# Peptides against a protein of PDB entry 2AZE: the designs that were tried, part 142

Target 1, 148 residues: chain A of PDB entry 2AZE
Amino acid sequence: AQECQNLEVERQRRLERIKQKQSQLQELILQQIAFKNLVQRNRHAEQQASRPPPPNSVIHLPFIIVNTSKKTVIDCSISNDKFEYLFNFDNTFEIHDDIEVLKRMGMACGLESGSCSAEDLKMARSLVPKALEPYVTEMAQGTVGGVF
Target 2, 101 residues: chain B of PDB entry 2AZE
Amino acid sequence: GRLEGLTQDLRQLQESEQQLDHLMNICTTQLRLLSEDTDSQRLAYVTCQDLRSIADPAEQMVMVIKAPPETQLQAVDSSENFQISLKSKQGPIDVFLCPEE

## One batch from the design tools (peptide; made by RFdiffusion4, then SolubleMPNN)

Design b1_p22_2_s3 (from b1_p22_2 with T4V T6N S10K M13G H15N)
Fold by OpenDDE base, seed 2:
Structure b1_p22_2_s3 (fold): chain B 148 residues (1-148), chain C 101 residues (1-101), chain A 22 residues (1-22)
Amino acid sequence: as target 1 above (148 residues)
Amino acid sequence: as target 2 above (101 residues)
Amino acid sequence: STTVHNFTLKGTGGNGVNYKSP
């Protein structure tokens, strides 16, 4: 009885670990799709324009953004060496990393929310190795969570 | 019996975890390849227009932060203060605003 | 009441910094 109890505890532990890894894998897949899709978009755009964009007109990854109302008063303190920043806002703000920005741009093909069209899913599958395609399909269907 | 069933379940879970590890390794390898490809990194950018598409500066101010790896970011919320602090140990931090147009 | 959220910017693979202040 005690042995079975110990194994049940271990079972639950493994299930939780697997769940965590599933979440991590999903995020990695989204990152891969978003990055490759972004690169592809920009490559095509530059080819069509026959030139790259002006250097100061683009923001290379990685980055984060902070957004707040235009009416928000922001006080900023910067160290002399620019190693330290302090921002004080008189209202609410949001912080988003580059991956979140790419998702909101649609670079992850709506896979992050399970809102893929047929074309979106086709694109997503084309941007991952064959071994990851089944998982992409499961993500699109919202069926991730099972045990392989 | 119960013991045999649990033992079998654990073996199956182990196999499932190994499969996940394999898939994660494939994915991380792909990401590493992208990071090591000079052309891909050159093309890994967004524009201010992209940022406006998700957060229009007509209504929202968008501030971009470029910081070295391992930079510490602290967000503080209180009834009196909304605060962001950044501290880098590897180099300077760059902060700029995206124009409305 | 004060809430503090700490993040480490990784510089790769997403920073994991997505936050909306109350």
Scores: peptide ipSAE 0.483, ipTM 0.921, DockQ to the pose 0.889; fails the geometry check
Fold by OpenDDE base, seed 1:
Structure b1_p22_2_s3 (fold): chain B 148 residues (1-148), chain C 101 residues (1-101), chain A 22 residues (1-22)
Amino acid sequence: as target 1 above (148 residues)
Amino acid sequence: as target 2 above (101 residues)
Amino acid sequence: STTVHNFTLKGTGGNGVNYKSP
């Protein structure tokens, strides 16, 4: 019947939306873990050093990075007001945002790639509210595909 | 019948989505709390050493871009040109190179 | 043969501008 067909379309729409939200939630969790872990690391480091690092020695979030071979020739044009930049590279480059940098630093405990050791998983769980711990566990196990 | 089954499935999916929304709200709340905590933001930094650790400093250079919100970034790739364009509407863009050490 | 990718830097919650030039 037409009603059943309509409901089937709605079902598919909801399934897709849930899938998207699952992906978004995973990224939010990774971001939270990465941020908290970074802050924790730096707090500990500063405590050990008994002082904060020099202001110009650190890069505060947010930021992005561009990396390329040291052999790459870069031509840069900058507007007078520094509102506009143009970079020309003679070879390939990569762009990464701060979250990706944190992931590669291990701040997400390898959860993003399913490379969590028992210790990493313990750390990850400790950096999220209790309600999120089961989902973190599922992420580590690769079993997030299910619907609640 | 089929109608009853589909109706039940939709209810279950609704409950699942509500649970996801709840978890997402928890996450966004935590992130907001971090953003509002001055000490956390003060400690939310990386070093050039950190950046060098993820990009072999012997082979790669790392350029850092600090740009105001809503800055437009355009990456262009062709057989003849590799290009990055930055356009800010809210202030100057800061670009610097992490030194090799 | 020319590929253009446009990103908006949001400044919060990650910019999602991760890109590897081909």
Scores: peptide ipSAE 0.471, ipTM 0.920, DockQ to the pose 0.857; fails the geometry check
Fold by OpenDDE base, seed 3:
Structure b1_p22_2_s3 (fold): chain B 148 residues (1-148), chain C 101 residues (1-101), chain A 22 residues (1-22)
Amino acid sequence: as target 1 above (148 residues)
Amino acid sequence: as target 2 above (101 residues)
Amino acid sequence: STTVHNFTLKGTGGNGVNYKSP
């Protein structure tokens, strides 16, 4: 009885770990797709323009953005060496990392939100190694979640 | 029996996890390759137009944070205050609005 | 009531920092 109980606890632990890894894998896949798609887009754009964009017009990864209403009052305190910042907002704000920005730009082909068209799915598959293609397909279909 | 069943389940779960680990390793490897590719990093950027497309500039302002690795970000929520604190140990933090904003 | 959320910026893509204040 005790042995079975111990194994049941271990089983549950492993199931939870697998669940977490599934989520992590999906995120990694989305990151890969988004990043490769971004690079591809920019490469194509620069080739067409025969020049890179102006330096002051681009923001290189990595970055974080904070967005809030234009009406939000923001007080900012900055240390002399710029090692420390303190922002006080009088209203709500949002923080997003670069990956989230890329997702919202459609760089992940809508795979993250179930808005993946056939063309989007084709693009997504083309941006991952063959071994990951089945998983991408499952993500698009919303069938990820089981144990192999 | 029950014990045998559980033992078998654990073995199957182990195999499943190993498959996941394999896929994750493949994905991580791809990301490393991208991070090591100079040209890819050069092309890893968004434009001001991109940022404007995800946040209506008529209603929202977008602040960009460029910070060195291991920078700590703390968000504090209360009914009286909304706060963001940044603390770097490796260098200065750059905060700016979209260049065209 | 005060809630504190701590994040560490890794300096690489995918910091996992996505937050919406209440």
Scores: peptide ipSAE 0.481, ipTM 0.920, DockQ to the pose 0.889; fails the geometry check
Fold by OpenDDE base, seed 4:
Structure b1_p22_2_s3 (fold): chain B 148 residues (1-148), chain C 101 residues (1-101), chain A 22 residues (1-22)
Amino acid sequence: as target 1 above (148 residues)
Amino acid sequence: as target 2 above (101 residues)
Amino acid sequence: STTVHNFTLKGTGGNGVNYKSP
């Protein structure tokens, strides 16, 4: 019946929306874990050093990085007010945001790829509210994406 | 029947989405708390050493970009050129290199 | 051919800017 067809279309729409929200939630969880883990690391490091690092030696979030071969020739054009930049590369480059950097630093405990150890999972769980712990577990197991 | 089944499915999906929304709210709340905590923000940093740990400075150059919110970044690639364009609306952009130690 | 990728830096959370030129 036409009514059933309409409902099936709606069902598919909702499924897709849920899928998108699941991805967004996972990213938010990873961000939270990464941020808290980073803060924890730095707090510990500063305590051990008995001082904060030099101001110009650290890069506060947010930031992005661009990496390319050291052999890549880069020309840069900057506006007078520094509101505009233009970089030309003679070879390939990569851009990464701060979250990606944190992930690669291990700050997300490998949860981003579902490859965290038991210890990593324990850390990850400890860095989220209780309500999110089951989802963290599912992420680690790679079992997210189902209807719950 | 079929209609009843679909109706039930939609109801279940609605409940699932509500649960997701709730969890997302929890996450965003936590992130806001972090952003509002001055000590946490003070400690929310990486070092050039960290960056070098993920990008071998012996082979790679690492450029750091600090830009105001809503800055637009455009990456262009072609057989002839590779380009990055930055345009800020709210203030100056800071770009610097992490040196190889 | 030329490919253009546009991103907006959010300044909070993840910028979602992860790109590898071909």
Scores: peptide ipSAE 0.477, ipTM 0.920, DockQ to the pose 0.899

Design b1_p22_2_s4 (from b1_p22_2, 8 letters changed)
Fold by OpenDDE base, seed 5:
Structure b1_p22_2_s4 (fold): chain B 148 residues (1-148), chain C 101 residues (1-101), chain A 22 residues (1-22)
Amino acid sequence: as target 1 above (148 residues)
Amino acid sequence: as target 2 above (101 residues)
Amino acid sequence: GTKVYNFTLKGTGGNGVNYKSP
């Protein structure tokens, strides 16, 4: 019947939406863990050093990095007001945002790849609200994807 | 019947999505709180050593870009052209290299 | 062919800008 057909379409739409939201939630969780872990690391380090690092020795979020071979030739043009930049590379390059950098630094505890040790998982859980802990566990186990 | 089954499925999916939305709201709230916390923002930094750990300047050049919100970034990739363009409308863009040590 | 990727930097909460030239 037409009614059943309409509901089936709606069912599929909802399933896809849920899937998308699951992905978004995972990224949000990773961002939260990475950020909090970074802050904790730096707080502890500064406490042990008894002073903050020099201002020009650190890079505050947010930022983007571009990396390429050291041998890559780069031509750069900058507007007078520094509102516009143009970089030309003679070879391939990579762009990474700060969150990706944090992940690669291990700030997300390997949760992004499901490579959490027991200690990593414990850390990850400690950096999220209680309500999110079960989801963190599921992420670590690779069991995310089921319908609640 | 089929209709009842589908209706039940939709209700279950609705409940699942509501739970998901709740979790997302919690997470978004936490991120917002972090963004508004002065101490957290002060401590939200990486070092050049951190960047070297993931991209060694001995082998890779690492360029850092700090741009105002809503800055447009365009990457062009072809055999003839590898290009990055940045265009800000809210202020100057800061670009610097992570030094090799 | 030439591939063009456009991003808008958010300035907060991660930009979601990650790219690797093929």
Scores: peptide ipSAE 0.435, ipTM 0.914, DockQ to the pose 0.833
Fold by OpenDDE base, seed 1:
Structure b1_p22_2_s4 (fold): chain B 148 residues (1-148), chain C 101 residues (1-101), chain A 22 residues (1-22)
Amino acid sequence: as target 1 above (148 residues)
Amino acid sequence: as target 2 above (101 residues)
Amino acid sequence: GTKVYNFTLKGTGGNGVNYKSP
């Protein structure tokens, strides 16, 4: 019947939407963990040093990085007002945002790749509200969306 | 029947989505709180050492870009061209190299 | 052919600007 067909279409639509939201939620959780972990790391470090780092020695979020071989030749053109930049590379490059940098720093406790130890998982859980802990566990186990 | 089954599935999916929405709201709230906390933002930084730790400074050069919101970034990749363009709408862009040790 | 990728930097959270040229 046409009604059943319509419901099947709706079912598929909702499944896709849920899948997208699951991905978004996982990323949000990783961001939260990474940010909080970074903050506590730096707080601890500053406490140990009994002072904050020099202002010009740190890079505050947000930022992006570009990395390429040291052998890569880069030509740069900058507008007078510094509103526009043009970089030409003679070889391949990579671009990463701050979140990706934090992940690679281990700030997400390896949860992003399912490579977290029991200790890492404990840390990750401690950095999210209680309501999110079960989902963090599911992420670590790779069982997110298992109901679907 | 098929109709009853589909109807039940949709109800279950609705409940699942509502749960996801709730969790997402919790997450976004936490992130917002972090963004609004002055101390947290003060401590939300990395060092050049951090960057060097993820990109081997012996082999890689790391360039840092600090740009205002809504800045446009264009990356061009071809066999002949490797290019990055930046265009800010709100202010100057700061670009600097992470020093090599 | 030439591949062009355009990103808008949001300034909050992840910009989603992660790219590795082949």
Scores: peptide ipSAE 0.435, ipTM 0.914, DockQ to the pose 0.848
Fold by OpenDDE base, seed 4:
Structure b1_p22_2_s4 (fold): chain B 148 residues (1-148), chain C 101 residues (1-101), chain A 22 residues (1-22)
Amino acid sequence: as target 1 above (148 residues)
Amino acid sequence: as target 2 above (101 residues)
Amino acid sequence: GTKVYNFTLKGTGGNGVNYKSP
């Protein structure tokens, strides 16, 4: 019947929307964990050193990085006001935002790749509100994606 | 029947989405709090050592870009061209290199 | 062919700018 068909279309629409939100939530969780973990690391490090790091030795968020072979020749042109930059590379390059950098640093505890040890999982859980802990566990187990 | 089953499914999906929205709100709130906390922002940094750990400067060079919000970045990739273009609307862009150890 | 990718840097909550040349 047409009515059933309409409802089936709506069902599929909702399922897809939920799937998208699940992906967004996972990313938000990873960001939260990464940020908090980074802050904790740095706080501890500064306490141990009894001083903050030299001003020009740190890179505050937000940032992006560009990496390429050290053999890559880069030509750069900059506008007078530094509002515009143009980089020409003679070979391939990569661009990564700060979140990706934090993930690769292990700040997300390997949760993003399913490489979460028991200790990593413990840390990850400690860095999120209680309501999010079950979801973190599911992420670690690779059991996310189901409908609640 | 089929109609009743579909109707029930839709109700269940609605509840699931509401739960999901709630969790997302919690996450966004936490991130906002971090962004508004001065001490957290002061400590929200990486070092060149960190960058070296993920991109070995023995093989890779790492360039850092600090740009104002709403800066446009364009990457061009072809057999003939590898290019990055940056255009800021709100202020100057800062670019620097992380040195090797 | 030439591939062109455009991003807008948000400056908050991650930019979502990740790219690797082929």
Scores: peptide ipSAE 0.435, ipTM 0.914, DockQ to the pose 0.835
Fold by OpenDDE base, seed 3:
Structure b1_p22_2_s4 (fold): chain B 148 residues (1-148), chain C 101 residues (1-101), chain A 22 residues (1-22)
Amino acid sequence: as target 1 above (148 residues)
Amino acid sequence: as target 2 above (101 residues)
Amino acid sequence: GTKVYNFTLKGTGGNGVNYKSP
């Protein structure tokens, strides 16, 4: 009885760990797709323009963004060495990392929300190793989550 | 019996997890390769136009933060306090608005 | 009703920092 109970606890622990890893894998896949797609886009754009974009017009990864209403009053305190920043807002704000920005740009082909066209799915599959293609397909279909 | 069933389940879960680990390793390897590729990193950028496309500057302001690794970010919010704190240990933090904004 | 969120910016492979004030 006690032995079975111990195994049941272990079973539950493993199930939870697998669930977490599934989530992590999906995020990693999205990151890979988004990044490769971004690079591909920019490479093509620069080739078409036969030049890189102006230096002050681009933001290289990594970065994060903070967005808030244009009416939000922001007070900023900066240390002399710029090692410390303190921002006070009089209203709500949002923080997004570069990956989230890429997702919103469509760089993940809508895979993050399962909103992939046939073309989007084709692109997504083309940006991952063959071993990951089945998982990409499952993500697009919303069938990820089971233990395999 | 019950014990045998549980034992079998655990073995199956172990195999499933190993498969996941393998796929994750493939992903992390790909990401590492991208991070090590100079040309890819050169092309790993967004434009101010991109940012404007996801956050309408007519309604929202967008502040960009570029900080060195291990920078600490703290967000505090309440009905009376909305705050972001940044603390770097490896170098200066750069905060700016898109030039076109 | 104060909530505090702490993040560590990795600088590589996405920071995983996504936050929205209530």
Scores: peptide ipSAE 0.436, ipTM 0.913, DockQ to the pose 0.823; fails the geometry check

Design b1_p22_3_s1 (from b1_p22_3, 9 letters changed)
Fold by OpenDDE base, seed 2:
Order: structure tokens, then sequence, then C-alpha cells
Structure b1_p22_3_s1 (fold): chain B 148 residues (1-148), chain C 101 residues (1-101), chain A 22 residues (1-22)
């Protein structure tokens, strides 16, 4: 009886660990798709323009976005070495990391929300190694982890 | 019995986790390859047009923060306090403004 | 020491680089 109880605890522990890893894998897949799709988009755009964009016209990853109303007053304190920043706002703000920006741009093909067209899913599959394609399909269907 | 059933479940979970680990290794390898590819890194950028799709500069001020790895970010967004704190350990932080146009 | 600024049009023009798209 005690042995069974111990194994049940272990079972639950393993299930939770698997769930966590599953979430991590999904995020990694989304990042991979988003990055590759972004690179592909930009490569194509530069080829069409026959030149790279001006240096000051693009922002390379990684980055963070902060947005607020244009009417918001922002006070900024900066250390001498620029290692520390303090921003004080008089109103609400939003923060977005680069991955979130890419997702909202559609670089993850809507896979992050399970809202993929057939074409989006095809693109997503094409941007991952073959071994990951079934998992991408499950993500699109919202069936990841159904066996657990 | 129940013991045998649980033992079998644990074996199956172990196999499932191993498969999951394998997939994660594949994925992380791909990300490493991207990071090591100079051309890919050169092309890993967004434009102002991209940022406008997130927050319209006509209505929103959009700041871009370029910070070294391991930079700490603390944010407070409440009726009593609206604050962002950045602390870098590896180098200076750069801040840019996305233009309205 | 710490430099403190209020982000305004003047501040942005003088102290924060503007990103310009092509």
Amino acid sequence: as target 1 above (148 residues)
Amino acid sequence: as target 2 above (101 residues)
Amino acid sequence: SVKTFTITNEFLASNIPKYVSP
C-alpha cells in the first residue's frame, strides 16, 4: 500500500514535469518558426528591393517594446554608464518582448493561438525539421498532450 | 494488481518524456544553428512598419529597448505607480523611439 | 550619479535616437 502511494506521487510528479516540458517545447517551436519566417521574409524583401534596408531603419533582435499614450509623461533616470534606467509614467503602459511582437506580426503563422489556415499550417510545417511536424500539427489542432 | 499498473504507467511516462526530450533537443539545436548563422542574424530584424502593427505611433509612443543579456526588468503598472526599472550587468542599454511616420 | 529627464519632444530630439523606417 505504501509502495503504491509512493508510486502514485511519483506518477503525478512525472506528469507535471511532462506538462511543463510540453509547454516549453511549444514555445521553442513557436520561436523557431517565427525566427525562420522573419528571416525568410526579410531575405525576400531585400532581394526584391535589390538592397538591404538603411541601417537606421531596422531593429535587430533581441529587443523590448514599451508603448504608452503619446500624452503620457515619462520621466527617465539614466545612470552615467547607462547600465541602469528608471522610467516613471503618469499613466499605464504596455511591454512586449520581441517574440510577442513576432507573434502579433503573424510570424508564427497563428500557431500560437491555434488559429491557422491550411496555408499557415503548411508554412509552419515547412519551417521545422521533419521530426517536429507532427507536433506542429497537434498544436494547430489544440490536441497537444491529449494522451496524458 | 495496482502495483503492476502503476509500474507500467511510470514506464510509459518515462518513454513519453524521453520522446519529449528528444524533440526539445532537436528544437534547441535548430535555434542554435540560427544563432550561429551570420546571415540569419543579419536578417533577424523588424521595421517601423512592423511596430506600427503592434502599437500605432500616431496614437502611442513606442520605445525600443536594446539591452544586453541578463538585463533585469521590473515593471509596476497600477493606479498608484507606473514604473519600469532596467538594470544591466553586461553593458549599456540603448533606447530608441519609433517615429510617428 | 543619475541623469534625470522628462521624455518630451525636446528630450526625444536631443537625447533619444529616433528610429526611421525606409
Scores: peptide ipSAE 0.024, ipTM 0.860, DockQ to the pose 0.035
Fold by OpenDDE base, seed 4:
Formats: C-alpha cells, structure tokens, sequence
Structure b1_p22_3_s1 (fold): chain B 148 residues (1-148), chain C 101 residues (1-101), chain A 22 residues (1-22)
C-alpha cells in the first residue's frame, strides 16, 4: 500500500512536469514558426522590391508595443542617460511583446488558436524540422495533451 | 496488480518525457541558429503597417519601445493609477511613435 | 536630473522620434 502510494505521488509529479514541458514546447514552436515566417515574408518582399526598406521605416526585434487611446494624456519622465523612463496615463493602456505582435499578424499561421487553414498548416509544417511536424499537426487539431 | 500497473505507467511516462526533451532540444537549437544568423536578424522586423493591424493609429496611439536585454518593465493598470516604469541596466532605452498615415 | 514632458503632438514633434512607415 505504501509503495503504491509513493508511486502514485511520483506519477503525478511526472505528469505535471510533462504538462509544463508540453506548454513550453508549444510556445517554442510558435516562436520558431513566427520568426521564420516573418523572415521569409520580408525576404520575399525585399526581393520583389529589389531593395531593402529604409532603415528608419522598420522595427527590428526585439521590441515592446504600448498602445492607448489617442485621446489619452501621457506624461513622460526620462533620465538624463535614458536608462529610466516613467509614463503616467490618465486612462488604460495595453502592452504587447514582439511575439504577441507576430501572432496577431498571422505569422504563427493561426496555430496558436488551432485555427489553421490547409494552407496555414502547410506553411507551419514547412517551417519546422521534420521531427516537430507531428506535434504541429496535433496543435492544429487541438489534440495536444495526451501521453505519447 | 496495482503495483505492476503503476510501474508500467512510470516507465511509459519516462519515455514520453524523454521524447519531449528531445523535441525541445531540437526547437531551442533552431531558435539559437536563427538568433546567430545575421541575415535572419536583419530581416526580423515589422513595419508600421504591421502595427496598425494590431492597434489602428486612427484610434490608438502606438508607442514602440526598444530596450537592451534584461530591461525591467513595471506596469500598473487600475482605475486609480495607470503607469509604466522602465529601467535598463545595459544601455539607453529608445521610444518611438508610430504615426497615423 | 530627470526630464519631464507631457506627450502631445507638440511633444512628439520635438522630442520623440516618429516611426516612419515604409
């Protein structure tokens, strides 16, 4: 009985660890797809334009986005060395990291929500090593989570 | 009966975790390769048009923050206080505004 | 010292770089 109890505890610990790793892996896959897709898009665009965009017309990763109503009053304090910023708003704001921006741009092919079209899924699969393709398929189908 | 079943389950879970670790290693390796590729980093950018798809400047002000690694961001978003604090330890922070076009 | 400004159209034009769309 005690031996079985000990093994049950260990089983639960392993299951939780696996669950955490599954979540981490999914996020890593989404990042990989998003980054590669972005690079591919921009490479193709530059080739078609036969030139890169002006340096000050693009924002390179990494970055953070803050948005608020255009009517929001914002006070900003900046240290002399620009190491410290303080923003005060009179209304709510939103913060988005670069990965979230890429996802909303569709760079992750809708995989993050399991909303992949056939074309989206094909693109997603093409942007990962073969070993990850089955997992991408499961993500698209919403069937990730089982013991494999 | 139960003991044998649990023992078998643990063996299967160990195998599953090993497979996950392998997949994660593959994925992290790919990300490292991307980060080390100069051409990929040059092409890793978004445009203001992209940002408008996230938050339309016709309705929203969109501010871009470029900061060194490990920069700390503290945000308070409540009915009584709306604040963002940035603190860098590795260099200056740059802030840009996406214009309405 | 610390520089303190209110972000307005005037402030943005004079103190904060504007992102230029391609």
Amino acid sequence: as target 1 above (148 residues)
Amino acid sequence: as target 2 above (101 residues)
Amino acid sequence: SVKTFTITNEFLASNIPKYVSP
Scores: peptide ipSAE 0.024, ipTM 0.859, DockQ to the pose 0.033
Fold by OpenDDE base, seed 1:
Structure b1_p22_3_s1 (fold): chain B 148 residues (1-148), chain C 101 residues (1-101), chain A 22 residues (1-22)
Amino acid sequence: as target 1 above (148 residues)
Amino acid sequence: as target 2 above (101 residues)
Amino acid sequence: SVKTFTITNEFLASNIPKYVSP
């Protein structure tokens, strides 16, 4: 009886760990797809233009964006060496990391929200190794973790 | 009995976890390859148009922050205080403005 | 020392680099 109880505790522990790993894997897949899709897009664009964009005209990863209403008043304090910044806003703001930006750009093919068209899914599958394709399909169908 | 069933379940869960670990290793390897590929990193950029698709500068002011690794970002967003603090230990922080069209 | 500025259109135009797409 005690042994069974111990195993049940272990079972629950493993189930939770698996759930966490599933979430981590999904995020890793989304990042991979987003990055590769971004690179592919830009490569194509540069090929069409027959030149890269001016170096100072693009923002390379990694980055963070902050957006707020144009009406928001912002006070900024900057150290002389620019090692320290302090922004004070009189209204709410939003912060987005580069991955979130890529997702909103559609670079993850809508896979992050399960809103993949057939074409989106095809693109997503093409941007991952073969071993990951089944999992991408499961993500698109919302069937990840269905075996548990 | 129940013991045998639980033992079997644990074996199955172990196999499932091993599969996940394997897939994650594949993913991390791919991401590492991307990070080490000079051409990929050169092409890993967004444009102002991309940023406008996230937050239109006609209505929103958009700032881009480029900071060295290990930079600390502290944000407070409440009715009493709206603040962002950035502290870098490895170099200067750059802030850019995405202009309105 | 710390320099303090109020971010206005003038401030942004003069003190923060503008990002311009190609």
Scores: peptide ipSAE 0.025, ipTM 0.861, DockQ to the pose 0.034
Fold by OpenDDE base, seed 5:
Structure b1_p22_3_s1 (fold): chain B 148 residues (1-148), chain C 101 residues (1-101), chain A 22 residues (1-22)
Amino acid sequence: as target 1 above (148 residues)
Amino acid sequence: as target 2 above (101 residues)
Amino acid sequence: SVKTFTITNEFLASNIPKYVSP
C-alpha cells in the first residue's frame, strides 16, 4: 500500500516533468525554425542584392526591443561607462525578446500558434532534423500531448 | 494488480521521457551548431522594417537594446513609476532607436 | 511590481517573456 502510494507520487512527478520538457522542446524547435528561416531569408536577400546590407541598417541577434507610444516621455540616465541605464517612462511600455520578434515576422511559420498553411508546415519541417519532423507535425496539429 | 499497473505506467513514462530527452538533445545540438557557425551568425539579423511587426515606429517609439550576457534587466510598473533598469557586468550596453518610416 | 530578468546569450535561457507594463 505504501509502495503504491509512493509510485503514484512518482508518477505524477514524472508526468509534470515530461510536460515541462515538452514545453521546452517546443520552444527550442520554434527557435531553431525561426533562426534558420531568418538566416535563409537574409541569405537569399543578400544574393538578390549582390551585397550585404549596410552595417547600420541591420540588428544582429541577440537583442531586446522596448516600445512605447511616441507620446510617452522618456527620461534616460546613462552611466559614464555605459554599464548602467535607467529609463523612466511616464506611461506604459512593452518589452519584447528577439525570438518574439522572429515569431511575429512569421519566421516560425505560424507553428507557434498552430496557424500553419501547408506551405508553412513544409517549410517548418524542412528546417529541422528528420527526427524532429514528426514532432513538428504534431505541434501543427495540436496533438503533441497525446503520447503521454 | 495495482502495483503492477503502476510499475508498468512508470516504465512507459520513462520510455516517453527518454524519447523526449533524445529529441531535446538533437534540438539543442542544432542550436549550438547554429550559434557556432560564423556565417549563420552573420546572417542572423533583422531590419527596422522587420521590427514594425512588433510596433510601427510611426505610432510607437521602438528602442533596441544590445547588452552583454548576464546583464540584468529590471522592469518596474507601478502607477507612480514606469522604468527599465539595465546593469551590465561584462561591457557597455548599446541602445538605439529605429527611425520612423 | 518589479520584474527582473537576466539577459543571456543562450537559447531558452535567454528568453525574456513578453512584458507589458500595466
Scores: peptide ipSAE 0.285, ipTM 0.896, DockQ to the pose 0.712

